Peptides against a protein of PDB entry 7BDX. Designs and how they scored, part 272

Target 1, 212 residues: chain A of PDB entry 7BDX
Amino acid sequence: EMGAAACTLLWGVSSSEEVVKAILGGDKALKFFSITGQTMESFVKSLDGDVQELDSDESQFVFALAGIVTNVAAIACGREFLVNSSRVLLDTILQLLGDLKPGQCTKLKVLMLMSLYNVSINLKGLKYISESPGFIPLLWWLLSDPDAEVCLHVLRLVQSVVLEPEVFSKSASEFRSSLPLQRILAMSKSRNPRLQTAAQELLEDLRTLEHN

## One batch from the design tools (peptide; made by RFdiffusion4, then SolubleMPNN)

Design b2_p25_7_s3 (from b2_p25_7, 13 letters changed)
Fold by OpenDDE base, seed 3:
Structure b2_p25_7_s3 (fold): chain B 212 residues (1-212), chain C 212 residues (1-212), chain A 25 residues (1-25)
Amino acid sequence: as target 1 above (212 residues)
Amino acid sequence: as target 1 above (212 residues)
Amino acid sequence: MLEEIQEENKEETKKVGEELRKALE
């Protein structure tokens, strides 16, 4: 309980750029993020297949950790740190997103996807995550989720790839051959306005790429 | 381990006034500091009588918590919060300082004493802690510690009392009757310059009070 | 181009994150 409370406070204050800089300016950042990855992995592995997110201290703790990563990745120096010094954490996040089933741990998925999106703001980060083995299949796996928020953040990440020619070119063939077009089209007609907009924008971007 | 790491980071960033304000501006501060007190108490109670501070995750966690309290108390709004809304925590700190034996948990004692000193900067806080039952005997108990840093911070707290006439007058009789003058005189001759100076200053302040 | 676009959206992302944080707390 105390750990969860402390992490939650750290999560809250990490919304500040200065706090992120302070976190990273110390000598403990590397260890912290290493343990973060291990902790999140352990949590996900401990989940029974049919168990949704439990309202527990452990769950709150993991949410806070994922939130901290997200907030760190929202800042330029934080992205640089994650991409340069904590790639194992990024690998872990990608792995966990693959290990979770559709509809499972929705909020955690959202946080992890938000963190990856923030990392993708850095071109080096985008290159790294997009070159991860099984990245494209992972995106489609995640996009099969029934939750609109999960799908929204997947679409945002897909758009990051699509909008970067240098990255897109490396996986364009696989991307085009496996694109779940019908699913994206369905999302463009969603009642969720954010999801609808994201899907529409992506479709427009894809159309533009096909004409070039 | 993760909890300790998170708390340690929170400790580090709490050195910022803005972070303290952020911590207190949320709706979780009360709960956090309540749990903090409970956690510290549980830790101290779990210590065997002959066991010094263990280099453990639990110890690190408690140190970080005490450090956070110290940093919060270093800021005006933080002192206000502690004095107005978290008096139970202050009571706990006073209790724990009494429960620990001389030479036991030196670093924790230092942090707790630092927090009390910071609280004493607020007149309301000084009044509160000095009116705690057994406060004067507690000071002398702590001053019997063989550690110079512990003694230094005790002397600083004593000086806070001595320099505030409104507070000193309430306990002047007990203070004068129980003052370990020989111990303080010995400290004024310490090889530790900080301790030496603190003891000398206190002795000067006491002389001034006797002449008035 | 991508970084600029994404940086422009970072405030919205932070807002969403904050909303999520509040909902989870």
Scores: peptide ipSAE 0.021, ipTM 0.792, DockQ to the pose 0.122
Fold by OpenDDE base, seed 2:
Structure b2_p25_7_s3 (fold): chain B 212 residues (1-212), chain C 212 residues (1-212), chain A 25 residues (1-25)
Amino acid sequence: as target 1 above (212 residues)
Amino acid sequence: as target 1 above (212 residues)
Amino acid sequence: MLEEIQEENKEETKKVGEELRKALE
């Protein structure tokens, strides 16, 4: 309980760039983010055995960790740190997103996806993520999630790839061949306005790429 | 391990006034500091049973918590919060200082004493602490500690009382009757320069009070 | 243009993150 509380507070204060810089400026950042990945992985692996209540201290703890990662990735120096020094954490996040079933741990998925998106703001980060083994299948796997927020953040990540020609060109063939177009089209008609807009924008971007 | 790491980071960043304000500005401060006290108490109570290694994750966790309290108390709004809203935590710290034996958990004692000293910067805090049941005996108990840093911070706390006439007057009789003068004199001859100076200054302050 | 879009999306992400944090607390 205390750990979760402390981590939650850290999550809150990490919304500040100065705090992120302070975290990274210390000699403990590497260790912290290493253990973060391990802890998140341990949690996800535990889900198959014990029905962990979403509101458990353990769940809250992991959410806070994911939130911290997201906040760190929102800052330029944080992205640099993650992409350069904590690639294992990024790998872990990608892996965990694949390990979770549709509808499972939705809030955690959202936070992890947000962290990946923030990393993708850095071209180096985008390249790293997009070149991950199974990245494209992972996106489609995630897009099968019944949760609109999960799907929204998946679409945002897809858009990050599509809007960067250097990155998209490397995956264009696989992307085109496996694109769940009907699913995206369905999302463009969603009652969720954010999801609707994101899907529409992505479809427009894809059309533009077909004409080029 | 992860909890300790997160808490340690929080401890580090809490050195900033802005972070303290952020912690307190949230709706979770009360709960956090409540649980902090409970956690610290649980730790101290556990020491009689299991030889907890000083370097255990649990110990580090508690140290970080004490550090956070210290940093919060270093800031005006933090002191206000502690004195107004987290008196139970202060009571806990005082109690734990009494429960620990001389030489036991020295680092924790130091942090707790520093937090109390910081609280004492606020006259309201000083009054609260000094009026705690058994405060004067506690000071002398703590002053019997073989650790110079513990003793140093005890002397600083004593000095805080002595230098505030409104507070000192309430305890003057008990203070004078129970003063471990020989111990303080011995400290004034310590090889530890900080301890030496603190003891000398206190003795001077006490002499001044006898002449008034 | 991409950077601008990313920055806007970053701000949105920050907002969503904060909302999630508040909801989880």
Scores: peptide ipSAE 0.093, ipTM 0.809, DockQ to the pose 0.145; fails the geometry check
Fold by OpenDDE base, seed 4:
Structure b2_p25_7_s3 (fold): chain B 212 residues (1-212), chain C 212 residues (1-212), chain A 25 residues (1-25)
Amino acid sequence: as target 1 above (212 residues)
Amino acid sequence: as target 1 above (212 residues)
Amino acid sequence: MLEEIQEENKEETKKVGEELRKALE
C-alpha cells in the first residue's frame, strides 16, 4: 500500500518536465527503471488467465510505474534516457504487450502503449522499437483488442512508423502483407471520435504511400 | 525494493517547492501521509533491541518517507498541511523519537527531527509539537544521543521553543528545572562546528531570557 | 518531419496521459 501510494504520487508529479529532469538527473534513475521493468514483468506473469486484479495495490503500483515511464518519455531528455540507457525496459514493455491477451489489463496496455508512442517521437526510439523482433505482428496482435483506447494507441504507434520513411522502408513488405486493413477501415467508422480520426489519418497516410 | 526506489525518487524530487505543492494539491496527500506514519511506526516497532537494519529496503523506504515529510515541512504550504491535516503523523514522529534508544536508528532520528524542526518554523506547528505530552522530557531524552547530528537537531528544536515567548512561557518552569545545562555546555565545546554553534547560540538565548 | 510534429504535440500527449491517470485514480 505504501509503495503504491508513493509511486502514484511520483506518477502525478512526473507530469512535470522539471520533475522528469530531476528524476533523471539523480543517480538512481537507472536502478529505478530497471526495477520498474522487472516489477511490471512480475505482475504480468503473476496473472492467471483472464484474471484482472484491477483494484489491487499491486495493480495500482504497476499502473503508476507505467505512468511514470509514459511521463518520462513525454520529455525529450526522458526519451533520450530511455532509448540510450533503459532499452531493457522498452524490451519488457514490448514483451508484456505481447503477453497480455485481448481485453486483459486494458489500462496497463494503454499506459504502456502511450509510453512507446512517446518513445517513438524520437527517431532513435522509433527505430529501436520498430526493429524489435516481432514488432509488426505485435501491433496487429494489439489491434485485435476490443478496447477502443488500446486500438487508438496502437494506431498512433503504427502511424509513427508509417510516417517515417526510413523506418517504414525496412518493414514495408511485411507491413503491407499483414496489414489488417479491414480492421482499420472499421475503426475509421467508429463512434469513438478519437479512434475514428486516428484510423482515418492512418488510412490517408497509407494511401499516400501507395501513390508514391 | 521497488517501493523503496519509488519513494527515494519521490524524496529527491520533493526537495522542490513545486513538487511539494503538486503532492499536496492532489487528492492523495492525506492517505499518503497517513500511511507514512503507520509505516514508520511499524518499522520502529519491528526493531528488536539495538538492532539497526540500516541497509535494508525497509530502512531505505522509511528513510525516504521521513525525508519526504521533511521536505514537505520545508515549504510553507507543506507545514500548513501537516499541522492542519496530518497531526497524527506528527504525533507518530514524536512517539517514535521517544521509542528509539540513544544511538538507535540515528539517521531516521535525524530526518524526523529535521521534519519537526521544519514544522516548528510555523508558530502553529511549534505550538502543536511543544504542547505534546512529554515534549520536554523527549527533548532531553533525544539530547542524550551520542550522535552529534541528532543532538544538533535537538538543539535547533529547543532553540525554536526558547525563541518563541508564547511557547516558552508555557513550559518555562519545566524547561528550566530539567535543562541539561552541562550537556549543552559540553556541546558548545564540541569539535563539530555545527553542533558547537548551535549549542553556543542556544546558551546565548537562554542567558538573554534569564536577564529579562 | 515526424519527429518535429510529434515533438510539437508532446504536450497533448502528456495531457492524454494525465487524463488517463486521473481516470485510474
Scores: peptide ipSAE 0.023, ipTM 0.797, DockQ to the pose 0.107
Fold by OpenDDE base, seed 1:
Structure b2_p25_7_s3 (fold): chain B 212 residues (1-212), chain C 212 residues (1-212), chain A 25 residues (1-25)
Amino acid sequence: as target 1 above (212 residues)
Amino acid sequence: as target 1 above (212 residues)
Amino acid sequence: MLEEIQEENKEETKKVGEELRKALE
């Protein structure tokens, strides 16, 4: 309980750029983020298909950890740190997103996807993530989720890839051949306005790329 | 391990006034400090006289908690919060200082004493602490510690009482009748220069009060 | 271009994260 409370507070204060700099400027950052990945992995492995009550201390603890990573990645120096010094953590997040079933740990998925999106703000981060084995199939796996918020953040990540020619050109063939167009079209008609807009924008971007 | 790491990071960043304000401005502060007191108490009770290895994750966790309290108390709004909203935590710290044997958990004692000293910067805090049952005997108990750093911070706390007439007048009779003068005189001859100076200053302050 | 667009959105991502945090607490 105390650990969860401490992590939650750390999550809250990490919304500040100065706090992120303080975290990363110390000598404890590497160890912290290494253990973070391990802890998240252990949590997901322990879910054994049972609907873990979202309200458990363990869930709260892992949510806070994912939130901290997201807030770190929201800052330029934080992105640099993650991409240069915590690649294993990024690999872990990608792996965990693949291990979770559709509809499972929805809020955790959202936080992890947000962290990956933030990392993708940096070209180096985007390259690293997009070059990860199985990245494109993973995106489509995640788009099969029934949760609109999960799908929204997947679409945001897809858009990051599409809008960067250097990255998209390398994966364009696989991307186009496997694109779940009907699913994205369905999302463009969603009652969720944010999801609807994101899907529409992505479809427009894809059309523009086909004409170039 | 993850909890200890998170608390350690939180301890580090809490050295900033802005971070302290962020911690206290949220809706989680009361719960956090409530659990903090409980966790510290559980730790001390578990020591069962065995020399707990200072290097355990549990010890590190508790040290970090005490450090956070110290940093919160170093800021005006933090002192106000502790004195108004977390009196139970202050009571716990006083109790734990009394429960520990001389030479036991030296570093934790120092952190706890530092937090109490910081609280005593505020007159309201000083009043609260000094009016706690057994406060004066507790000071003398702590001065019997063989560790110079523990004794130093005890002397600092004693000085805070002596230098505030409103507080000292209420306890002056008990204070004077129980004062371990020979112990303080011995400290004024310590090879530790900080302890030596603190003891000398206190003796001078006491002499001045006797002439008034 | 991508970095610029995404950098402009960083505050929005923080906001969404904070809203999510509050909802989870």
Scores: peptide ipSAE 0.024, ipTM 0.796, DockQ to the pose 0.121

Design b2_p25_7_s4 (from b2_p25_7, 16 letters changed)
Fold by OpenDDE base, seed 3:
Structure b2_p25_7_s4 (fold): chain B 212 residues (1-212), chain C 212 residues (1-212), chain A 25 residues (1-25)
Amino acid sequence: as target 1 above (212 residues)
Amino acid sequence: as target 1 above (212 residues)
Amino acid sequence: RLEEDREEILEETRRVGEEMKKSLE
């Protein structure tokens, strides 16, 4: 309980750039993000057995951790820190997104996807994520999610790759073959306007790159 | 472990006034400080049985909590919040300072005393602390501590009372009878210059008030 | 391009964070 409350407050205040700088300027940052990955992994592994109530203190704690990572990744120095010093955490987030089933822990997936998207703003982060083993299969898996918000954040992450020619050129053939284009097309007809727009933009970007 | 790491980071960033305002501006502040008191109390109660290693994650967690309270109390709006909305936490800190033996959990006592001192900067806080049942006996107990830093912070807290005539006038007779003046005099001869100075100043203030 | 959208990303991150925090209450 107390850990979840403290972590929730840390999540709240980490929306400030100055707080992110303060977190990273300390000697505890590396250890904190290492334990963060381990804690998130332990939580996701525990879900396979017991129906942990999503509203549990443990769930709230893991949400707050994912929120802190997202807020850190929203800042340029935070992205640089994560990519340079906490690659294991990024690998863990990618792994956990693969381990979670469609419809499972939707809100956590959204935060983790937002963190990856925020990391992808940095070219080093984008390269690191996109070069991760099983990245494209992971996108397929995540786009199988019935949740519109999960799919939206996956589409945004895919768009970050597609808009960067230095990254996309290496995987363009695999993207064309392994992206669920029919699902993305179905999303472009969604009643959710955010999902609809993101899917339309991605399809347009992909078509523009097919002619090159 | 993760809770202690998160709380330690929250402690570090709470040195900022803006972070304190952000903590208090949220709807989670009341719950956080309520659980803080309970957690600190639980920890101190657990010490009576098992030699909890002072370097344990649990100890670090409680240190961080006490540090957060101290940092919140260092800010005017934080003092106002603690005195108006978290009196139970102040009562808990006073209780825990009474429950801890001389030489036991010295660093925690220092942080708790610093929090009370910071609260005492506000006249409402000073009144609340000084009117607490057993306050003067508690000062006697704490001044029995062999640790110079504990004694220093107790002397500072006593000085806050002595320098406020509206508060001191109510207890002046009890202070004269129940303060360990011989111990304070011994502290005025300490080799620790900070303790020596604080004890000398307090003795001078007490003498000045005897002539009135 | 994405660095130019920093303010939007921060606001979105904050918005989603606030919505999620409220939903966990």
Scores: peptide ipSAE 0.030, ipTM 0.808, DockQ to the pose 0.162
Fold by OpenDDE base, seed 4:
Structure b2_p25_7_s4 (fold): chain B 212 residues (1-212), chain C 212 residues (1-212), chain A 25 residues (1-25)
Amino acid sequence: as target 1 above (212 residues)
Amino acid sequence: as target 1 above (212 residues)
Amino acid sequence: RLEEDREEILEETRRVGEEMKKSLE
C-alpha cells in the first residue's frame, strides 16, 4: 500500500520537467531505474502463474513506475539519461513487451510503449531500440494486441523508425517484409479515429519510402 | 528496496514548493498521509522486539516518509493541509516521539521534530501540537535524549511555543514548572554551537517572560 | 521533426498518464 501510494505521487509530480531534472540530478537515479527494471520484470514474471488482479497494490506500483519512466523520457535530459545510463531498463521494457500476451496488462503495455516512443525522440535512443534483437518481431507481436491503444502506441513507435532515414534505411527491407501491413491496413479502417489516423499516416510514410 | 527508492526520490523532490503543491493538489494526498502515519507507527512498534538495523529498507522508507512530511510542512499550503486535514498524522508523530526511547531512532526523531517545528509555524498547528495531551511531558522526555540534534529540534519547538504569547500564556505555569530548565541550562553550555545558541535563546526568552 | 513536437509529446504523455491514473482508481 504505502509503496504504491508513494510511487503514484512520484509519477504524478514527474510530469514536470523540473521534477525530472531533480530526480536525475540526484545520486539515486541510477539505482532507482535499475530497481525499476527489476521490479517490473519480477511483476511480469509473476503473472504467468497467478491471475494477479490488475487492481492490486503491486500492479499500481508497477504502473506508477512505468509512468515515471514515461514522464522522464518525455524530457530531453531524461531521454539522454535513459539511452546513455539506463539501457538495461530499456532492454527490460522491450523484453517485457515481448513476454506479455495479447490483451495481458494492456495499461502497462501502453505506458511501456509510450516510454519507448518518448525515448525514440532521441536519435541515439531510436537507434538503440530499433537495433535491439527481435525488435521487428516484437512490433509484429504487439500489433497482434486486440487493444486499440496498444496498437496505436506501437504504430507511433514504428512511425518514429520510418521517419528517420538514417535508421530506416538500414532495416527498410526487413521492415517491409516483416511488418504486418495487412493488420496496419485493417487498423487504417478502424472506428477508433486515433488508430485510424496513425495507421493511415504510417501507410503513407511507408508508401512514400517505397518510391524512393 | 523499490518502495524505499521511490519514497526517497519523492522526499528529494518534495523540497520544492511546486512539488508540494502538486502532491497536495492531487486526490491522493489524504490517503498518502494517512498511510504514512500508519506506516511510521507500524515501524516504531516493530522496534520494541527486534533490533531492526537502522540501515534497513524499511528504515529508509520511514525516514523518507518523515522527510516528505517535513518538506510538506515547510510550505504554507502544506502546513495548512496537515493541521486541517491530517491531524491524525500529527497525533501519530507526537505519539511516536513519546514511544521512542532516548537514543533510539535518532534520525527519525530529528525528522519528526523538524516536521512538528514546521507545522508550528502555523498558529493553528502550534495550538494543536501544544494543546496535545502530554505535550509538556513529551518535551521533557525528548530533552532527555543524549543526541544533540534531537535536543536542538526540541528546543526549537519549545521556542516556537514560548514566542507565541497566545499559546504560551495558557500554559506558562506548566511550562515553567515542567520544563527541565537545568537540562536546558546545561545545553546552553554545550560544545555544540547550535545547541548552545538555541538553549541560550530559549533561556533568554523564558527569562523575559518571567518578568512580564 | 520529433524534437519540434516536444511540447506535444509532453502534453500527450501527461494526458495519457492522467487518463491512466484515473482509470486505475
Scores: peptide ipSAE 0.030, ipTM 0.814, DockQ to the pose 0.161
Fold by OpenDDE base, seed 5:
Structure b2_p25_7_s4 (fold): chain B 212 residues (1-212), chain C 212 residues (1-212), chain A 25 residues (1-25)
Amino acid sequence: as target 1 above (212 residues)
Amino acid sequence: as target 1 above (212 residues)
Amino acid sequence: RLEEDREEILEETRRVGEEMKKSLE
């Protein structure tokens, strides 16, 4: 309980850039993010089936951790720190996104995807994520999620790759062949306006890149 | 481990007034400080004898909690919050200071005493602490501590009472009779210059108040 | 391009974080 409460407060205050700088300016940041990855991994491994007690102290703790990572990644120095000094955490997030079934831990997936998207704002982060083993299969897996918010944040991450010529050019053929284009097309017809727009924009970007 | 790491980071960033305001501006502050008191109490109750594993995750966690309370009490709105909304925590700190033996948990005692001192900057806080049952016996108990830093912070707390006429006038006779004046006099001869100065100043203040 | 939208990203991150915090209460 106390750990979850403390971590929740830390998540709250980490919305401030100055707080993120203070976290990273300390000597404990590396250890914190290392243990964060381990803790999230342990939580996901402990999940039996599709049942998640969202109200558990453990769940709240892991949500707060994922929230902190997302807030850190939202600012330039935080992205630099994660990409340079906490790559294992990024690898863990990618792995956990692969380990979770469609519809499982939806909110956690959203936070983790947001953290990856925020990291992808940095070209070095985008390269690191996109060059991750199994990245494209992971996108396919995640786009199979029944949750519109999960799919939305996956599409945003895909768009980050597509909008960066240096990254996309290396994998353009693989992206075009391995993306579930029919699924994305179905999302462009979604009743969720945010998902609809994101899918439409991505399809337009992909078409534009075919003609160039 | 993770709880201690998160709490340590929260402690670090809570040195900022803006972070303290953010902590207190949330809906979780009351719960956090309630659980903080319980956690510290549980830790102290778990101590067997004088052996403290200072490097344990549990110890680090409790240190961080005490540090957070100290940082919150360092600013005006934090003092107001503690005195108005978290009196049970103040009672817990006073109790724990009484439950710990001389020489036991020295660093924790220092942090707890610093938090009480910070609360004492507020007249309402000073009144609350000084009117606590057994406050004067507690001062006597704490001044028996072999640690100079513990004694220093006790003397600072006593000075806060002595320097406030509205508080001191009500208990002046009891303070004069129940304070270990010989012990304070011995501290005024300490090789520790900070302890020496604090003891000297307190003795001067007490003498001045006898002549007024 | 994404770095130019920094303020929007921060606001979105905050918004989603607040929504999730409230949902865990």
Scores: peptide ipSAE 0.031, ipTM 0.813, DockQ to the pose 0.148
Fold by OpenDDE base, seed 2:
Structure b2_p25_7_s4 (fold): chain B 212 residues (1-212), chain C 212 residues (1-212), chain A 25 residues (1-25)
Amino acid sequence: as target 1 above (212 residues)
Amino acid sequence: as target 1 above (212 residues)
Amino acid sequence: RLEEDREEILEETRRVGEEMKKSLE
């Protein structure tokens, strides 16, 4: 309980750039993000056995951790830190997104995807994530998720790749062959307006890049 | 480990007034400080059995919690919050200071005493603490501590009471009869310059108030 | 007087807090 409460408060205040700078300016940042990755991994690995109640202290704790990572990645210095000094955490997040089944831990997936999207704002981060082993198969897996919010954040991440010629040119053939285009097209007809718009824009961007 | 790391980071950033305002402006502050008191109490109660290593994750966690309370109490809005909305935490801190033996958990005592001192800057807080049952016996108990830093922070708290006529006038007879004046006099001869000065000033203030 | 010394109290709180943090490392 207390750990989850403290971590939740830390998550709340980490929305401030000054707080992110304070976290990163300390000597404890590396350790914190290392343990964060391990804690998230341990939680996800524990789910295959006991249906941990989504509202458990453990779940709340992991959500707060993922939220902190997201808030850190929202800030330029935080992105730089994650991409330069905490690549293991990024690898862990990618792995956990692959380990989670469709419909499993939806809120956690959303936070993790938001963190990766925020990291992808940095060109170095975008390259690192998109060149990660199994990244494109992971996108296919995640786009199979029944949750519209998961799919929305996957589409946003895909869009970040597609909009960067330096990244997309290297993977364009694999993206075209391995993206579930029919699924994205189905999302462009979704009743969820955010998902609909994101899918439409991505399909338009992909078409524009087919003609170039 | 992770809880202690998160709480330690929260302690670090709570030195900012803006972070304190952010913590208190949220709907979770009441719950956080309630659980804080319970967690600190549980830790102190556990010490009577197993010698928890002072460097344990549990100890670090409790230190961070006490540090957060201290930092919150250093800010005017934080003092107001504690005095108005978290009196149970103040009662808990007073109780824990009574439950701890001389020389036991010195660092925790210092942080707790600093938090009470910071609360005592607010006249309402000073009244609340000084009118607490067993407060003067507690001061006597704490001034028996072999640690100079504990004694220093007790003297500072006593000074806050003595310097406030509205508070001291009500308790002056009990303070004069129940304060270990000989012990304070011994502290005024300490080799620790901070303790020496604090004890000298307090003795001078007490003498000035004997003549009024 | 204690309210006037707020800045000193904040600095002292910071100092002791930082020393305590370092001592737990």
Scores: peptide ipSAE 0.028, ipTM 0.789, DockQ to the pose 0.147

